# Ledger of designs, part 70: peptides against a protein of PDB entry 6TME

Target 1, 324 residues: chain A of PDB entry 6TME
Amino acid sequence: NRLKRAYIALQAWKKAFYSDPFNTAANWVGPDVCSYKGVFCAPALDDPSVLVVAGIDLNHADIAGYLPPELGLLTDVALFHVNSNRFCGVIPKSLSKLTLMYEFDVSNNRFVGPFPTVALSWPSLKFLDIRYNDFEGKLPPEIFDKDLDAIFLNNNRFESTIPETIGKSTASVVTFAHNKFSGCIPKTIGQMKNLNEIVFIGNNLSGCLPNEIGSLNNVTVFDASSNGFVGSLPSTLSGLANVEQMDFSYNKFTGFVTDNICKLPKLSNFTFSYNFFNGEAQSCVPGSSQEKQFDDTSNCLQNRPNQKSAKECLPVVSRPVDCS
Target 2, 324 residues: chain A of PDB entry 6TME as posed
Amino acid sequence: NRLKRAYIALQAWKKAFYSDPFNTAANWVGPDVCSYKGVFCAPALDDPSVLVVAGIDLNHADIFGYLPPELGLLTDVALFHVNSNRFCGVIPKSLSKLTLMYEFDVSNNRFVGPFPTVALSWPSLKFLDIRYNDFEGKLPPEIFDKDLDAIFLNNNRFESTIPETIGKSTASVVTFAHNKFSGCIPKTIGQMKNLNEIVFIGNNLSGCLPNEIGSLNNVTVFDASSNGFVGSLPSTLSGLANVEQMDFSYNKFTGFVTDNICKLPKLSNFTFSYNFFNGEAQSCVPGSSQEKQFDDTSNCLQNRPNQKSAKECLPVVSRPVDCS

## One batch from the design tools (peptide; aimed at target 1 S84 T175 A177 H178)

Design b2_p26_4_s4 (made by RFdiffusion4, then SolubleMPNN; from b2_p26_4, 19 letters changed)
Fold by OpenDDE base, seed 4:
Structure b2_p26_4_s4 (fold): chain B 324 residues (1-324), chain A 26 residues (1-26)
Amino acid sequence: as target 1 above (324 residues)
Amino acid sequence: MTIEELRKELEPKRKKEEEEAKKSLY
């Protein structure tokens, strides 16, 4: 009996709660699991006459506890949303049995350990949100082989390089922000055909930006701020026909910010402050357009306010990194 | 309610949370 298995799982989970401030699990009593707060039942896909637990929504419940292995008994769950709690420990490997998993949101918790590789075992996964946790180590390359629509990885402890498999991703949004990623952005990034938003904020990424970024025709948001990027901006960025928000601030970029970039047709905000740019086109000057906002603060620009001193600029500008 | 219907019912909530999450990045 599927509901009996669900009962075992949910009671084990209730037992794993250390604190339930809103008494969310207060009604988690008895065999009628479909009446449990935050538990949603639906007819089974294989047998419409059988009722199964299809979804869990415990978002914003502030529950402290862990995820017990018995959750693997919830084999019919397609939606698992438990964000904004205080769950700790690791994601149980037993969740590999949840083969219908479609949306998995464990964001804003206290999970630790490596990337939850169990997510790779779900063939139908479309949404993965593990942001605002303490996941660490390498990002498995296989994550981008998944047919995901959205991947939220930000605010974790991930390290190492971004996998080259990123180009295989079908996701429209990917966040890497506020991790410890290092190395270069893979050249394969230009192959992300469905990408709308990508955020690299606050990592340890370095090297030159790949020219292939200019192939991201559908990108509306591109943020690479607060990293260690060097060299000039790729001339191919003129190909970002749909970019609205672009941020390269707080890097070590040099060279000239070209007219072709600043005149991008959909560009609304372009921030390139806190770099070592030594020139900009007139179209890049803040206030030059009523429709576009620019920030050129703290560069090596002549005749602009709030720039770095010659002493700060000269050592860097005189030794530009050649990205060719 | 089917699984698909349940997904659709919860989608607006999810989308709202996603938008909030995106804003929190900056």
Scores: peptide ipSAE 0.334, ipTM 0.907, DockQ to the pose 0.847
OpenDDE base, seeds 1, 2, 3, 5: peptide ipSAE 0.229, 0.304, 0.236, 0.270; ipTM 0.876, 0.892, 0.872, 0.894

Design b2_p26_5 (made by RFdiffusion4)
Pose (drawn by RFdiffusion4):
Structure b2_p26_5 (pose): chain A 324 residues (1-324), chain P 26 residues (1-26)
Amino acid sequence: as target 2 above (324 residues)
Amino acid sequence: SAEEEYLEEKSTELLEKAQEEASEKL
């Protein structure tokens, strides 16, 4: 009995609810699971006459609990939204039985430990949001082999390198912000198809920017701020024909900012503050344009306000890194 | 520090955006 399996799964889950501030599971009684709050039923994909539990949405319920193995019984679920709860522990391996999983959002919870690799077992997965948890350790490179449209990893404790496989991703949005990733951005980044937005804010990345970034001609947001990148901006960045937001602030970049970048057509907000740039094109000057917003604070630029001192600048400016 | 303030602000904006999008689900 199909809905009985859903009943057992949801009752096992309620048992694990230690605190439910909004009494969200108050009506989770009896066998009519489709009437349970946050449970969404629909016709079976292969038979419109059969009723199935196809979605779970408890966004913002602030429930402290954990996900028991019995949730593996919800075999028809394709949508799982639990943003802003207090669900703790790990994602049960039994969730690999949810073979229709399409969108999985466990953002802003209390999950911990290694990357939830059960997500790699779902053949229809398109949206994976694990941001704002305590996931840590290495990132499984095979994650970028799945045909994910969106990958949100920001605000965890992930470490080590960006996988070389990143160029295989078909994602339109990828976030790595606020982890402890280290090393270089892979040269394969230029092979990412469909990429519109990529956010690296606040990691421990370094090395020079790969010239292959310039192949991302559909990118509208490229934010590499608060890392440790060195070298000059690659001249290939003129290929970012669609970039609207570009932020390289808080790095160790040196050299010139040219109009090759500052005159990009759709570029509206270009922040390159807190680097070691010793020259900039006139068109790159903040306050100079009514359409484009620039920020050059704390660089090594003559005749500009709030620059680094000459004392701090000359050692770094006179010793540019050979990107080789 | 200025960088710390910047990082906190950006983290907060990302969280608020995720939460706003999540409110529109099912």

Design b2_p26_5_s1 (made by RFdiffusion4, then SolubleMPNN; from b2_p26_5, 10 letters changed)
Fold by OpenDDE base, seed 2:
Structure b2_p26_5_s1 (fold): chain B 324 residues (1-324), chain A 26 residues (1-26)
Amino acid sequence: as target 1 above (324 residues)
Amino acid sequence: SDLEEYLKKKSEEEKEKADEEASKRL
């Protein structure tokens, strides 16, 4: 009986709670698991006469605890939303039995260990949110071979390079922000045909931006701020026909910020502050447009306010990185 | 200062390069 397996799983999970401030699991008593708060039942896909646990929603419950291996008995769960809790430990490998998993949100918790490779075992997974945790180590390249609509990785402890497989991703939104990613952005990024939003904020990324970024025709948000990027902005960025928000602030960029970038047709905000740019087009000057916001603060620009001193600029501007 | 003049000259050189690259793409 599927509901009997679900009862075993949910009772094991209730025992794994250290704190339930809102008494969310207070009604988790008896065999009627479909009456449990945050447990949702639906007809089974293989037998409409059988009721199964199809979803879990414990969002914002402030529950402290861990995920026990018995959760692998919830074999009919397609939606697993447990964000904004205090769950700790690792994601159980037993969740590989949840072959219907469609949306997995464990964001804003205290999960630790490597990337939860069990997520790669789910054939139908479309949404993956693991942000605001303590996940560490390398991002597995195989994540981008998944047919995901969104990938939220931000605010973790991920290290190493971004996999070159990124170009295979079908995701519209990808966040890398506030990790420890290093190396260059892969040239394969330009192959992300469905990409609308990509965020690299606050990593250890370096090198030149790949020219292939200009192939991201559907991107509306591109944020590469707070990294170690060098060289000039790629002239191919003029191809970003749909970009609205663009941030390159807090890097080591040099060279000239061109009209072709600042005149992008949908550009509403372009921040390039806290770099070493030594020139900008008149269209890039803050206050030059009513429709566009620019920030040129703390560069090496002539005749602009709030710029770096000549002493700070010279060591960088005199040794431009060639990105050719 | 000689340093400010150097940085100004570099800014002008980078502008000329950017304008040349823009003209080659039209």
Scores: peptide ipSAE 0.163, ipTM 0.786, DockQ to the pose 0.017
OpenDDE base, seeds 1, 3, 4, 5: peptide ipSAE 0.101, 0.119, 0.155, 0.007; ipTM 0.733, 0.751, 0.778, 0.312

Design b2_p26_5_s2 (made by RFdiffusion4, then SolubleMPNN; from b2_p26_5, 14 letters changed)
Fold by OpenDDE base, seed 3:
Structure b2_p26_5_s2 (fold): chain B 324 residues (1-324), chain A 26 residues (1-26)
Amino acid sequence: as target 1 above (324 residues)
Amino acid sequence: SELEKYLEEKRKKEEEEALKEASKRP
């Protein structure tokens, strides 16, 4: 019965293919779905004597098509990997029936519409990759209530603010890069106890950086470049004991870049170029260390090369934003 | 269970691969 349902689902999906350049589904013929290329079977959790479709891997197949609602019949699927294809449309709501979903990777496709809220219905989901699509609208705050190891949202059309629930996330890696997120980074960010890497690159984020960023003791990568952040860097950034890569470039930051930041013990690369910083500690000067790389280009620094003109700097530096 | 072990192994592998990919655009 389970394999019959899987057969129906997979045949419906094959019919939904507009193009299969590598003939990936060429062997998708007959009832033996476990022999299908990219289909993986395993013993069912409830009955080890029963074989079920437990995984799909069609990564890099360049398949054009859509996900039909019949995919909801794949109720035993825990791994769904279809990245680097040309699937379009929306993620079917019928996938809510896939209650064993553990890893969901639909990245690098042509999906559209709002955030696929069906992903929120999967109680055991640990990995969510929806990057490089055209998903739009608000990010549901409930995404961060899930016990995810990684959340990849970059290169979409998401807008509005980052939910305050971000602090509830147990993810080690979160990417917001190359969306249309706006507003401030929530102060609750400091509560992300397992965070190793967070990327905000290329959004419309603004305001002051929250002091609570300094509580991210496990973060190794923090990239907030290409946004509209203002004010001084929080002094609490001295608490980033494990940060290796830090990028604040292409913002509107002002003030002084301190020794406490540039002397962070694990810091390997710190880019703060294309801002309005009016001073930096000697430890922040590019070339001052062999172990650390700095970029202070296009700020308002005195006695440094490649800085903004006084005409560009004065209006901004003379009216610093108070973040206190 | 055997399935749980399989899933965990696959998860770890796929997570590692996903983390390595900075860009997936062809």
Scores: peptide ipSAE 0.023, ipTM 0.439, DockQ to the pose 0.045
OpenDDE base, seeds 1, 2, 4, 5: peptide ipSAE 0.018, 0.022, 0.015, 0.015; ipTM 0.467, 0.407, 0.392, 0.383; seed 1 fails the geometry check

Design b2_p26_5_s3 (made by RFdiffusion4, then SolubleMPNN; from b2_p26_5, 7 letters changed)
Fold by OpenDDE base, seed 5:
Structure b2_p26_5_s3 (fold): chain B 324 residues (1-324), chain A 26 residues (1-26)
Amino acid sequence: as target 1 above (324 residues)
Amino acid sequence: SELEEYLEKKSKELLEKANEEASKRL
């Protein structure tokens, strides 16, 4: 009986709670698991006469505890939403039995350990949110081989380089922000055909931006701020026909910010502050457009306010990194 | 199936919400 297995899993999970401030599991009593708060039942896909646990929603329950291995008995779960809790420990490998997993949200918890590779075992996974945890180590290249619509990795402890497999991703939204990623953005990034939003904020990324970024014609948000990027902005950025929000602030960029970038047709906000740019087109000057907002603060620009001193600029501007 | 349709609808709603949250929190 599938509901009996679900009962065992849910009772094991209730025992794994250290604190339930809102008494969310107070009604988790007896065999009628479909009446449990945050548990959703539906007809099974293989037998519509059988009722199964199809979803868990414990979002914003502030529950402290861990995920016990018995959760692997929830074999019919397609939706697992437990964000904004205080769950700790690791994601159980037993969740590999949840072969119908479609949306997995464990964001804003206290999970630790390496990337939860069990997520890679789910053939139908479309949504992965593991942001605002303490996951660490390398991002497995195989994550981008998944047919995911969204990948939220931000606010963790991930290290190493971004995998070159990123170009295989079909995701519309990808967040890397506030991790410890290092190295260059892979040239394969330009192959992300469905990409609308990508965020690299607050990592240790370096090197030149790849020219292939200009192939991201559907991107509306591109944020590479607070990294160690060097060299000039690629001229191919003129290909970002749909970009609305673009941020390159807090890097080590040099060279000239060109007219073809600042005149992008959908561009509403372009921030390139806190770099070492030594020139900008008139179209890039803050206040030059009523429809566009620019920030050129703390660069090496002549005749602009709030720029770096010559002493700070000269050592960097005189030795530009060649990205060719 | 009704479940697949429900999941697809919820996925779209969650994606839209996630995009809105991503834009606000980042």
Scores: peptide ipSAE 0.034, ipTM 0.704, DockQ to the pose 0.045
OpenDDE base, seeds 1, 2, 3, 4: peptide ipSAE 0.018, 0.020, 0.018, 0.022; ipTM 0.593, 0.595, 0.592, 0.550

Design b2_p26_5_s4 (made by RFdiffusion4, then SolubleMPNN; from b2_p26_5, 12 letters changed)
Fold by OpenDDE base, seed 3:
Structure b2_p26_5_s4 (fold): chain B 324 residues (1-324), chain A 26 residues (1-26)
Amino acid sequence: as target 1 above (324 residues)
Amino acid sequence: SELEEYLKQKAEEERKKADEEASKRL
């Protein structure tokens, strides 16, 4: 019986709770698992006459505990939302048995260890949110081979390079922010056909921006702020026909900020502050447009307020990085 | 200053490069 297996799993999980401040699992008693708070039943896909546990929603429950291996008995679960808790430890490998997994949200927890490779075993996964945890090590390249709609990786301890397989991603939203990623953005990024939002904030990324970024015709948000990027902005950024928000602040960019970038048709906010840009087009000047907001603070610009000193600029501007 | 003049010249060089690149076909 599928509900009997679900009962075993849910009772094992209740035993794995160290603290339940809102008494969320107080009604997790008896065989009627479909009455449990945060447990949702639906007709099984293979037999509509059979009820199964299809979803878990324990969002914002502030539960302290861990995920026990017995959760692998929840074989009919397609939705697993447990964000904003205090769950610790690792994601159990036994979750590989949850072959219907569609949405997996474990964000805002205390999970540790490497990337949860069990997520790669789910053939139907569309949504992956593991942000605001302590996951560490390398990002598996296979994550981008999956047909995901969204990939939230921000606020973790991931390190190493971004995999070149990123170009295979069908995701509309990808966040890398606030990790320890290093190296260059892969040139394959331009192959992300469905990309709307990408965020690289607060990593250790470096090198030149790839020209292939200009192929991201559907991107509305592009944030590369707080990294170690160098060189000039690619001229191909003029191809970002739908970009609304663009941030390159807190890098080591040099060169000239062009009209072709600042006149992008949907651009509403463009921040390029805290770099070493030594020129900008008139269309890039803050206050030049009522429809667009610009920030050029702390660059090497002439005749602009709040710029770096000539002494600070000289060592960088005199040694421009050629990205060609 | 000589330094400011140098930086101004570099800015003009980078502008010229940017204009040349923008004229290339994508």
Scores: peptide ipSAE 0.317, ipTM 0.869, DockQ to the pose 0.017
OpenDDE base, seeds 1, 2, 4, 5: peptide ipSAE 0.282, 0.273, 0.280, 0.276; ipTM 0.858, 0.852, 0.856, 0.850

Design b2_p26_6 (made by RFdiffusion4)
Pose (drawn by RFdiffusion4):
Structure b2_p26_6 (pose): chain A 324 residues (1-324), chain P 26 residues (1-26)
Amino acid sequence: as target 2 above (324 residues)
Amino acid sequence: LSTSSADASPAFIESEKAKFEARKAS
């Protein structure tokens, strides 16, 4: 009995609810699971006459609990939204039985430990949001082999390198912000298809920017701020024909900012503050344009306000890194 | 099937980061 399996799964889950501030599971009684709050039924994909539990949405319920293995019984679920709860522990391996999983959002919870690799087992997975948890350790490179449209990893504790496989991703949005990733951005980044937005804010990345970034001609947001990048901005960045938001602030970049970048057509907000740039094109000057917003604070620029001291600048400015 | 919308703007990330930390401390 199909809905019985859903009943057992949801009752096993309610048992694990230690605190439910909004009494969200108050009506989770009896066998009519489709009437349970946050449970969403629909016709079976292969038979419109059969009723199935197809979605779970408890966004913002602030429920403290954990996900028991019995949730593996919800075999028809394709949508799982639990943003802003207090679900703790790990994602049960039994969730690999949810073969129709399409969008999985466990953002802003209390999940911990290694990357939830059960997500790699879902053949229809398109949306994966694990941001704002305590996941840690290495990132499974094979994540970028899945045909994910969106990958949200920000605000975890992930460490080590960006996988060389990133160029295989078909994602339109990928976030790595606020982890402890280290090393270089892979040269394969230029092979990412469909990429519109990529956020690296606040990691421990270094090395020079790969010139292959310039191949991302559909990118609208490129934010590499608060890392440790060195070298000059690659001249290939003129290929970012669609970039609207570009932020390289808080790095160790040196050299010139040219109009090759500052005159990009759709570029509206270009922040390159807190680096070691010793020259900039006139068109790159903040306050100079009514359409474009620039920020050059704390660089090594003559005749500009709030720059680094000459004392701090000369050692770094006179010793540029050979990107080789 | 289709996917719902999610904000990945830097401003959003920074705003939610502060909220998350405050909420976690509670």

Design b2_p26_6_s1 (made by RFdiffusion4, then SolubleMPNN; from b2_p26_6, 14 letters changed)
Fold by OpenDDE base, seed 4:
Structure b2_p26_6_s1 (fold): chain B 324 residues (1-324), chain A 26 residues (1-26)
Amino acid sequence: as target 1 above (324 residues)
Amino acid sequence: MSLSSIDSSPETIEKELEEAEKRRAE
């Protein structure tokens, strides 16, 4: 009986709670699991006459505990939302039995260990949110081979390079922010056909920006701030026809910020502060447009306020990185 | 995942997957 298995799983999970401040699991008593708070039942896909646990929503419950292996008995779960809790430990690999998994949100928890590779085993997964945890190590390249709509990885401890497979991703939103990613942005990034928003904030990324970024025609948000990027901005950025928010602040960029970038048709905010740019077009000057907001603070610009000293600028500007 | 894997205990599956991951890392 599927509901009996679900009962075993949910009771095991209740036992794995260390704290339930809102008494969310207070009604988790007896065999009627469909009445449990945060448990949602639906007709089974293979047999509409059978009721199964199809979803879990424990968002914002502030529950402390761990995910026990018995959760693998929830084989009919397609929606698993447990964000904003205090769950700790690792994601159990027994969740591989949840072959209907469609949305997996474990964000804002205390999970640790490597990337939860069990997520790669779910053939129908569309939404993956593991942000605001303590996941560490390398990002598996296979994550981008999946037909995910959104990939939220930000605010973790991921290391190493961004996989070249990123270009295979069909995701509209990808966040890498506030990790320890290093190396260059892969040139394959330009192949992300459905990309709307990508965020690299606060990593250890370096090198030149790939020219292929300019191929991201659907991008509305591009944030590469707080990294170690060098060289000039690619001229191909003029191809970002739909970009609204662009941030390159807190890097080591040099060269000239061109009209072709600052006059992007949908650009509303462009921040390129805290770099080593030595020139900007008039269209890039803060206050030059009523429709666009710019920040050119702390560069090597002449006749602009709040710029770096000549002593700070000269060593960097005199040795431009060749991105060719 | 095979039907046999679905019928396995969660603990068994956990162990098997851990072993498989170790083999892939070699």
Scores: peptide ipSAE 0.032, ipTM 0.539, DockQ to the pose 0.022
OpenDDE base, seeds 1, 2, 3, 5: peptide ipSAE 0.023, 0.024, 0.026, 0.024; ipTM 0.557, 0.573, 0.558, 0.543; seed 2 fails the geometry check

Design b2_p26_6_s2 (made by RFdiffusion4, then SolubleMPNN; from b2_p26_6, 15 letters changed)
Fold by OpenDDE base, seed 1:
Structure b2_p26_6_s2 (fold): chain B 324 residues (1-324), chain A 26 residues (1-26)
Amino acid sequence: as target 1 above (324 residues)
Amino acid sequence: MSLSSRNASPEYIKEELEKAKKKKAL
């Protein structure tokens, strides 16, 4: 039966624990898996008379261990939340049998290896959180072909370019922050019709910002800070009608910060510090608005405090990058 | 800490797991 398979899986997992500081699995004894701490049972979707393991929540348990292949026997699990543990190794390919997987959170662990491609096998997946791990290598383009509501990739070791398939994503939140992504932001980004929040912080991204960013009408948070972006800010950023938080700090941007950007109707915070901007509109000046916060620190602005020296500015400002 | 085990509807399980998830910063 399904509960017997769940028992085998959960006992194999308990055996895979190296440390359980809070004794979370102390009651994981006997066949009544529905009484196990962090195990949630519900009526099966295909037969309401059958009780199945539908969810796992081991969040914040500080458990050291690994995920054994026997977890693939938990075929009725739709919710798998094991964040804030010390689980190591790889995500088992046997989890491909969890065809009901809806939310998968393995964030804040010690997982290693490539992107867990098993996540791409789940037809109903809506939430993917793999942040704060040691996942490495290329991001598979197919991640953005999934009907995900959120994609959390931040604080890993992912490298290479962001796939052009990003424009196919239906996600409202996507985080790339604190990886090793390189290259340009794909022009297809403007096709992300449901995007509310996107974070690129602390990568090796470069080139010009694509004009297509201005098509992100629903975006409330856009953070591209701590990268290698060059050129001027796209004039099309005036199209960000709902942006509240915008950060371009710690890049190599040049040119003029325009009135059309600083007067965005929902803009509450705009940080463009630590660049090479050589001009700003009066509406961009810190303290020019009570409703908006600006930071223009460490640019090449005239008559502003805390700017770069002429010696630092001249080599960059005299060689503007044309993004046209 | 993890949630205590219980028999619950899928909707209730989802709600509780979402509450737990939201406690983690970005």
Scores: peptide ipSAE 0.023, ipTM 0.638, DockQ to the pose 0.047
OpenDDE base, seeds 2, 3, 4, 5: peptide ipSAE 0.020, 0.011, 0.019, 0.022; ipTM 0.607, 0.561, 0.622, 0.535

Design b2_p26_6_s3 (made by RFdiffusion4, then SolubleMPNN; from b2_p26_6, 15 letters changed)
Fold by OpenDDE base, seed 4:
Structure b2_p26_6_s3 (fold): chain B 324 residues (1-324), chain A 26 residues (1-26)
Amino acid sequence: as target 1 above (324 residues)
Amino acid sequence: MSTSSVDSSVEEIEKLLKEAEKRRAE
């Protein structure tokens, strides 16, 4: 009996709770698992006459505990949402048996260990949210081979480079923010044909921005702030026909911020503060447009307020990085 | 998913549990 297996899994999970402040699992008693708070049943896909556990939603339950291997008995679960809890430990490999997994949200927890490679085993996964945890190590390149709609990786401890396979991703939203990613943004980024939002904030990324960023015609949000990027902004950024929010602040960019960038047709906010830009077009000046907001603070611009000193600027501006 | 596939999965999970217990004991 599939519900019996679910009962075993859910009771094992209840036993794995260290704290349940809202008494979420208080009604997790008896064989009627479909009545459990946060447990949702539906007809099985293979047999509509059979009721199965199809979803878990324990969002915002503040539960402390871990995910026991017995959760692998929840083989019919397609939706697993347990964000904003205090679950710790690792994602159990036994979850590989949840072959119907469609949405997996374990964000805002205390999970540790390497990237949960079990997520790669789910053939139908469309949504992956593992942000605000303590996952560490390298990002598996295979993550971008999956047909994910969204990939949330931000606020973890991931290291190493962003895989070149990023260009294969069909995701509309990808977040890398607040990790320890290093190296360059892969040139293959321009191949992300469905990309709407990408966030690199607060990593250790470096080098020049690839020209291929300009191929991201559907991108509305591009944030590369708080990294170690160098060189000039690619002229190809003029191709970002749909960008609304763009942030390059807190880097080591040099050169001239051009009209072609600042006059992007959908641009609402463009922040390029805390760099070493030595010139900007009039269209980039804060207050020059009623429709657009700019921030040019703490650059090497002449006749602008709140700029770096000549002493700070000269060593950097006089030695431009060749991005060729 | 077939019932037989699920049953085989249970056995695998039991194996994983035993392995996990071993790791915790180390």
Scores: peptide ipSAE 0.025, ipTM 0.552, DockQ to the pose 0.023
OpenDDE base, seeds 1, 2, 3, 5: peptide ipSAE 0.023, 0.024, 0.020, 0.024; ipTM 0.563, 0.563, 0.527, 0.570

